# Designs tried in a protein design run: peptides against a protein of PDB entry 4ASU. Part 220

Target 1, 270 residues: chain A of PDB entry 4ASU
Amino acid sequence: ATLKDITRRLKSIKNIQKITKSMKMVAAAKYARAERELKPARVYGVGSLALYEKADIKTPEDKKKHLIIGVSSDRGLCGAIHSSVAKQMKSEAANLAAAGKEVKIIGVGDKIRSILHRTHSDQFLVTFKEVGRRPPTFGDASVIALELLNSGYEFDEGSIIFNRFRSVISYKTEEKPIFSLDTISSAESMSIYDDIDADVLRNYQEYSLANIIYYSLKESTTSEQSARMTAMDNASKNASEMIDKLTLTFNRTRQAVITKELIEIISGAA
Target 2, 83 residues: chain B of PDB entry 4ASU
Amino acid sequence: FTFASPTQVFFNSANVRQVDVPTQTGAFGILAAHVPTLQVLRPGLVVVHAEDGTTSKYFVSSGSVTVNADSSVQLLAEEAVTL

## One batch from the design tools (peptide; made by RFdiffusion4, then SolubleMPNN)

Design b2_p22_6_s2 (from b2_p22_6 with A1P H4R A19E)
Fold by OpenDDE base, seed 1:
Structure b2_p22_6_s2 (fold): chain B 270 residues (1-270), chain C 83 residues (1-83), chain A 22 residues (1-22)
Amino acid sequence: as target 1 above (270 residues)
Amino acid sequence: as target 2 above (83 residues)
Amino acid sequence: PVVRASAEFIAESEAAAAEAAA
């Protein structure tokens, strides 16, 4: 490579490094907010899941309709955030299909659709776009819940798959159960709850669904921002290493040119 | 006893004497060893009676309250404010 | 499959864009 080529490449990589550093800072600010907002959201969401954990709601084996909700966003440059969710969705869908279940999919965020469209297009009920530019609100979760409930798909059991935040350097893809009203109402373990009106149970289930979705969105957002920070940091480091290598190459090439010129002078060559 | 909204936690696994909640079917008091139940909230007043005899009041919007067999209680409101 | 955008997400996104432009 000529000195000019190396210089051009150096300039390009330095620009990339500036961009990745800037993106890291933006992600850091968003992460800080997401982490603060996750604290109450986690208490709230875990509280909503408490019934299902304690009641040990079981779906009869003869019930075949299963819903998978994958939670991510529209935005890239966040490492394995989207692929981890998609991978688990694929695995779950395959396992359920092998068990003779009917599987439908909801994607929260366009990235889920982009990954799964080719292989699972017929299983998608709906995809929600415009996810990840701003922090999700309870209103957003309510819209998603309402859309699901009004979809006409009468699922028996479902799963919501999302990345749970552990730390700035760690997340885990997890699954939480979603149950239909009929499944909850028919569960033997629900018999201990006294004098529950059918309308009350319906409203409770709808609210619970929104709560779980909201919780998953908050976990996902925090995980995504932390992962993006890491990804941008790694990109910045990689750029730095490449700059160093190219700088060395530049210096060596320059020395070689000088040496060649000196030899030509000494030898009397033009 | 856990009492939270999506954006704020008021009580997290706390021990309380009594919680009065506004439900769509009517307001009722949750005491120790209350029978398991599920209810949905209506807009109204929540009163938390602490073991030390102090009381705190909150206004809540929609939501749910769950009393479990293990005497744990989850009060979840879409919106809640201290009064 | 139906593709829909959350109205709230869109609104929040637009607000953010406006703030950033500001």
Scores: peptide ipSAE 0.021, ipTM 0.815, DockQ to the pose 0.019; fails the geometry check
Fold by OpenDDE base, seed 3:
Structure b2_p22_6_s2 (fold): chain B 270 residues (1-270), chain C 83 residues (1-83), chain A 22 residues (1-22)
Amino acid sequence: as target 1 above (270 residues)
Amino acid sequence: as target 2 above (83 residues)
Amino acid sequence: PVVRASAEFIAESEAAAAEAAA
């Protein structure tokens, strides 16, 4: 490589390092906010899931329609955040298909579709884009919930797959159940909840779905920002190491060029 | 007893004496050992009676309330403010 | 999954988390 080539590469990597450092700081700010907002969201979301955990709602085996909701975002450079969700979605879809169930997929965030569109394009109902630019709101979750309910796909049971935040350096891809109104209303374990009007149950289910989606979005966002910080930190370090290596190469190459020029001058071969 | 909105937690697994909630079917008081029920909140006042005798009032917009067989209660409001 | 991070990054992140919790 010529000195010019090395210099060009050095400049490029230095620019990348600046970008990754900046992105790290941005991700840190977003993470701090996301973590603060996750605290109440977790209480809220776990509270919404309490019914399903306590009621132990089971879907009859003859029911074949299953919905998978994958939660991520539109933005990359966050390590395995998207691939982890996609992997879990693929595994779940394969297991359900092997069990003879019909599977439809909803992607929250464009990255889910980007990963799965080739293999699962026929199973996608809808993909929600413009996820991850701003912190998710309950309004966003409500829109997603409403779209699901109005999709015309009469699922019996579903799974929402998202990254649960553990720490700044750890997340876990998890699955939570979602149930249709019919599945909830027909569940034997729900018999203890007496005198529930059909309209009340419908409205309750709409809130429940929105609540779970909101919770998943908050977990996903926090996980994503933490992972992005780590990824950008690693990228910055890798860039630094490459800069050091290239600088050494530059110095060696420069000395070689100088030596060659001196030899040419001394030998009169110029 | 858990009472939260998406953005704020008011009670988290707390023991309370009574919670008065505005539901679509009418206002009712949730006491210890209340029968399991699911209700939807209407805009109105939530009144929490603590075991120490303190009473807290909240205004909620909408949401849900769940009373489980184990006497756990989840009051989940879309929006809630302390009064 | 656990992501490998630098000790400095971890320390800074923990400090930031502690400040946010407080």
Scores: peptide ipSAE 0.006, ipTM 0.817, DockQ to the pose 0.012; fails the geometry check
Fold by OpenDDE base, seed 4:
Structure b2_p22_6_s2 (fold): chain B 270 residues (1-270), chain C 83 residues (1-83), chain A 22 residues (1-22)
Amino acid sequence: as target 1 above (270 residues)
Amino acid sequence: as target 2 above (83 residues)
Amino acid sequence: PVVRASAEFIAESEAAAAEAAA
């Protein structure tokens, strides 16, 4: 490689390193906020899921319509965040199909669509874009919930798939259940609850859906920012190592060029 | 007893004597061994009576309340403030 | 899954998280 080539490559890698370092810092700031906001969100979301866990709501096997909601974002450069969700969605979709269920898919975040559109285009109901630029709010979750409820797809049960935050270095792709109003109202396990007004139950379900979506978004965001920090750190480190190697190569090549030029001058062979 | 909003936790698996909640059908008190029920919150006053006799007041906007068979209660408000 | 990160970054990130939690 010529000195010019090495210099060009060095410049390029240094620029990449600057970008990755900057992105790391941005991700760190977003992570710190996300982690703080996740604490109450988790209590809130887990509280909303408590009914489903305690009541052990079961969907009859004859019910065939299943909704898969994948939660991620629009933003890349965060390791396996999107692919993990997509992988779980694919697995779940395949299992449900094998069980004779009809599967429809909702993607929260454009990355889900990007991964699944080619293979699952016919199953895709809607993709929510513009996810991940700002921290998710309960309002955002409510909008998603409303759009889902207004989609006209009458699912019996569903699965919301998202990355649950464990630590700065760990997340786990998890699934939580979503139930339709009809499924909850018809569940035998719900008989222990006092005669619930149908309107009350509808409203309750709307809140529950929004709550669970909000929770999933907060878990996903925290996981994503953490993963992005890690990815950017690794990228920065790799760039640093490459810069060091290229710098050594540059110095050696420069010395060789100088030596060659000196020899040509001395020998008159130029 | 769990009482939270999306952004704040007021009680997390706490033991309380009584919780008064504003529902769309009216306010009711949740006591120990209350029958399981689901309700939707209306804007109003939540009053938490602690076992030590202290009373805390909150204003909530909307949300849900769940009373389970195991006497656990989840009060989930969209917005809540300490009064 | 566990993400691969440098030990230094992990330590720094954990410390920062602890400070933020506090």
Scores: peptide ipSAE 0.000, ipTM 0.814, DockQ to the pose 0.012
Fold by OpenDDE base, seed 2:
Structure b2_p22_6_s2 (fold): chain B 270 residues (1-270), chain C 83 residues (1-83), chain A 22 residues (1-22)
Amino acid sequence: as target 1 above (270 residues)
Amino acid sequence: as target 2 above (83 residues)
Amino acid sequence: PVVRASAEFIAESEAAAAEAAA
């Protein structure tokens, strides 16, 4: 490589390093906020799931319609965040199909659709875009919940798949159940909840769905920002190593050029 | 007893004597060993009676309340503020 | 390959998170 080529590469990599460092800082700020906001959201979301855990709601085997909701975002450069969710969605869809169930998919965030479109396009009901630029709000979750309920797909049971935040360096793809109003109302285990008005139960379920979606969004956001921060740090380090390597190559090449020029001067004077 | 909004936790698995909640079907008092029920909140006053006799008041918007068979209670409001 | 964050980065990130939480 010529000195000019090396210099051009050095400049390019230095620019990349500046960008990745900047992105790291942005991700760090967003992560810090997301983590703070996740604390109450987790209590809230886990609280909402408590009914389903305690009531042990079972879907009858004759009920075949299953909804998979994958939660991620529109934004890349966050390692395996999106692929992990998509992988779990694929696995779940395959297992359900093998069990003779009908599977439909909802993607929260455009990245899920981008990964699954070719293989699962016919199963997608809707994809929610414009996810991940701003921290998710309960209002956002409510909009998603409402759209799901109004989608016209009468599912019996569902799964919401998202990345649960563990630490700044760790997340785990999790699955939580979603039940239709009909499934909840007909569940034998719900018999202990006597004289629940159908309208009350409907409204309750709407809140429950919004709560779970909100929780999943907060977990996903925190996991994503953390993963992005890590990815950008790694990219910055890799860029630094490449800069060092290219700088050494530049210095060696420069010395060789100087030596060659000196030899030419000496030989030409000869 | 758990009482939270999406942005704030007021009680997390706490033992309380009584919780008064504003539901769409009317004011509802949750006592120890209350029968399992599900209710939806209306805007109004939540009153938490602690075991030590202290009373805390909150204003809540919409939400849900769950009383489970194990006597656990989840009060989940969209918005809540301490009064 | 899960690129593991450096120990220093983790520490810095955790510290930043702690400061933001305080």
Scores: peptide ipSAE 0.000, ipTM 0.807, DockQ to the pose 0.012

Design b2_p22_6_s3 (from b2_p22_6, 6 letters changed)
Fold by OpenDDE base, seed 1:
Structure b2_p22_6_s3 (fold): chain B 270 residues (1-270), chain C 83 residues (1-83), chain A 22 residues (1-22)
Amino acid sequence: as target 1 above (270 residues)
Amino acid sequence: as target 2 above (83 residues)
Amino acid sequence: PVVRASEEFIAESKAAAEAYAA
């Protein structure tokens, strides 16, 4: 490579390093906020899931419609955040299909659609875009829940798949159940609840759906920002190492060029 | 007893004597070891009676309350404010 | 759809709570 080529590459890598450092700082600010907001959201979300966990709601085997909701965002450069969710979605879809279930998919965030479009395009009901630019609100979750309820797809049960935040350096892809009104109302375990009005149960189911979506969004956001910080830090370090290597190469090449030029001058060949 | 909104936690797995809630069918008191119940909230007053005799009051917008067989209670409000 | 409180109710409730705490 010529000195000009090396110089161009150095400039390019230095520019990348500047961008990655800037993105790390932005992610850090967003992470700090997300982590604070996750604390109450987790209590709230876990509280909403408590009924379904304790009642052990089961879907009859003859009911075959299953919905998978994958939760991520539109934004890249966050390591394996999106691919982990997509991997779990694929696994779940395959298992359900093997069990003779009909599977439909909803993607929260455009990255899910981008990953699964080639293999699962026919199974997608809807993709929610413009996710990840601002912190998710309960209003956002309510819009998603309402759109799902108005989609006309009558699922029996579903799975919401998202990244649960563990620490700044760790997340885990998890699955939580979603149930239709019909599944909840027909569950034997619900018989212990006295005098549940059908309208009350419907209202509860819709509210619970919004709650679970909100919780998943908060977990996903926190996980994503922490992962982005780590990814940008790693990218910055890698760029630094490459800059050092190229700088050494540049210096050696420069010396060689000078030596060659001197020899040419001395020999009269130039 | 857990009482939370999306943005704030008021009680987290706490032991309380009684919780008065405004439900769509009317206001009622949830006592310790209450029978399993599921209701949705209407806008109104929540009153929490602690074991030590302290009473706390809240306004809630909408939401749900569940009492499970294990006597656990989840009060979830879309919006809640301390009085 | 899920029954929600009016924005007016929420605003009034918050105002009342703030006044009470003051």
Scores: peptide ipSAE 0.025, ipTM 0.874, DockQ to the pose 0.081
Fold by OpenDDE base, seed 4:
Structure b2_p22_6_s3 (fold): chain B 270 residues (1-270), chain C 83 residues (1-83), chain A 22 residues (1-22)
Amino acid sequence: as target 1 above (270 residues)
Amino acid sequence: as target 2 above (83 residues)
Amino acid sequence: PVVRASEEFIAESKAAAEAYAA
């Protein structure tokens, strides 16, 4: 490589490093906010899931329609955040298919579609885009919930798959159940809940869906920002190491060029 | 008793004497050992009666309330403010 | 249908809360 080539590469990597450092800082700020906002969201979301856990709602085996909601975002450069969700979605879809169930998929965030488009395009009902630029709001979750309910797909049971935040260095892809109104209404375990009006139950389920989606979005966002921060840090470190290596190469090459020139001068060849 | 909005937690697994909630079917009081039920909130006043005799008031918007068989209660409001 | 609180309600509620806290 010529000195010019090395110099150009050095400049390029230095610029990348600046970008990754900047992105790290942005991710850190977003992470801090996300983590703060996750605290109440988790209480809220877990509260919404409490019914399903306590009632032990079971879907009858004869019910074959299953919905998978994958939650991520549109934005890359966050390590395995999207691939983790997609992997879990694929696994779940395969398992359900093997069990003779029909599977449809909703992607929250364009990255899910990008990963699954080739293999699962026929299963996609809808993909929600423009996710991840701003912190998710309950309004956003409500829109997603509404769109799902209006999709016309009459699922019996579903799975929402998202990355649960554990720590700044750890997330876990998890699955939470979603149930159709019919499934909840027909569940034997729901018999203990006294005199629930059908309209009330419908409304309740709509809230529950929105609540769970909101929760998943908050978990996902926090996980994503943390992962991005880590990814950008790693990228910055890698860039630094490469800069050091190239700098050494530059210096060696420069010396070689100088030596060659000197030899040419001394030998009278120039 | 858990009472939360998406953005704020008011009670987290707390013991309370009574919670008055506004529901679409009417306002009702949740006492200890209340029968399991599911309700949807209407905009209105929530009153929490603590075991120490203190009373806290909140405005809530839409949402849900769940009373479980284990006497746990989840009051989840889309919007809630302390009064 | 889920009845959502109006913006007016939210505003009034917040105002009431602020007035009470003051």
Scores: peptide ipSAE 0.029, ipTM 0.846, DockQ to the pose 0.080; fails the geometry check
Fold by OpenDDE base, seed 3:
Structure b2_p22_6_s3 (fold): chain B 270 residues (1-270), chain C 83 residues (1-83), chain A 22 residues (1-22)
Amino acid sequence: as target 1 above (270 residues)
Amino acid sequence: as target 2 above (83 residues)
Amino acid sequence: PVVRASEEFIAESKAAAEAYAA
């Protein structure tokens, strides 16, 4: 490689490093905010899931309609955040199909669609875009919940798949259940609950769905920002190492060029 | 007893004596060992009676309340403020 | 649909609750 080529590459990598460092700082700020906002959201969301855990809601085996909601975002450069969710969605869809279930998919974030569109396009009900630019709000979750309820797909049960935040260096892809009104209404385990008006139960389930979606969005966002921060840190380190290597190569090449020129001068060949 | 909004936690697995909640079917008090039930909140006043005799008042916009068989209660409001 | 309280209703209700608590 010529000195010019090395210099060009050095400049390029230095610019990339500046970008990755900036992105790291932005991700760090967003992560800090997301983590703070996740604390109450987790209590809220886990509280909403308590019914399903305690009531042990079961869907009859003869019911075949299943919904999968994958939660991620539109934004890349966050390691395996999107692929982890997509992988679990694929696995779940395959398992359900093998069991003779009908599967429909909702994607939260464009990355889910980007990964699954070629193989699962016919199973998609809707994809929500413009996810990840701003922290998710309960209003956002409510919109998603409403769209699902208005989709006309009469699922029996479903799964929401998202990355649960563990630490700045760890997340885990998890699944939480979603149940239709009919499934909840017909569940034997619900018999212990006092006479619940049908309208009350419907409204309750609407809140529950919104709550779970909101929780998943907050977990996903925190996980994503943390992963992005790590990814940008790694990219910055890799760039630094490459800069060091190229700088050494540049210095060696420069010395070789100088030596060659000196030899030519001394020999009179030039 | 858990009482939270999406953005704030007021009680997290706390022991309380009584919680008065505004529901669509009417306001009712949740006591210890209340029968399992599900209700939807209407905008109104929530009153939490702590074991130490302290009474706290909150305004909630909407949401849900769950009383489970194990006497655990989840009060989840879309918006809530301390009064 | 999830019934959301309007901001105005929330504000009025808060004011009323504060007045009642006073």
Scores: peptide ipSAE 0.026, ipTM 0.830, DockQ to the pose 0.082
Fold by OpenDDE base, seed 5:
Structure b2_p22_6_s3 (fold): chain B 270 residues (1-270), chain C 83 residues (1-83), chain A 22 residues (1-22)
Amino acid sequence: as target 1 above (270 residues)
Amino acid sequence: as target 2 above (83 residues)
Amino acid sequence: PVVRASEEFIAESKAAAEAYAA
């Protein structure tokens, strides 16, 4: 019974190791692509954020509506990628609530909803699914931006929360601001931008939102694939160690069985 | 001066003499110390005049251009192609 | 709505750029 059990476990773990190794390779390929595509996306996205950083846009305290966009994906097995974003979202939501703000949430990727549904279900406006199967495109970001703008939620300001890629072994959950058209239009710091046409500004903000979302998706994707690669590598190593331990146990047990059988033969007890 | 599309960077915090952009309100040239403005791009020709006198031309699709008070410029096109 | 370039324009622009680079 014991040898059979060990053999069964060995077979199972070997299969798991095979799967994790395969997943690592897939993640590595996706990571390589994502990293290449992130380089221009970062310049593009950071460029889009430059206005907000330079203009020091302030939302009046009497404005209460805040939007949180959490960016991740639908796919698991990538370490703390989803939980880190969710944790930051929870923290931000709590802080905003404590400040007397109304908070609504948009989840990019089903994992955000999965984590936050129990505690924040009533705050969700929309969740975008089918994220992570293919690399995000600007078209995807535009769809998300459009849906947000058409959601009917008239937020004053918001936060987009995503994992920024640092290196193959590191990411950081970050937050970037988003502002409504009304907020940006009424901001005193925008007065230096004289005689801006309202239609131009509206279109500009629509692009800005799409740009920021696109940027966040590219950062998130790169971080996720890197994290998955690392997670699968760790899983494969852990499986290897377990295989070694079980193999040793198997060999010892087998020798014990053989020894017992030999003794029984020699003693005539069998 | 930063000029990029989602998939390609043409200029990253570069110093240029002038950038001609096609906007919905009309084409205009961005010079040093240009007044702060926000514009939306129309499909058309972008011309970048470098400090060394070289000129680069691009076709751009839709997008945005920002001129900040610190004279930094972000030209962000949905699509851009070098000519 | 955001004013976007047509796919045709993008294709033509790419073709023009390629022709110019050749």
Scores: peptide ipSAE 0.034, ipTM 0.857, DockQ to the pose 0.079; fails the geometry check

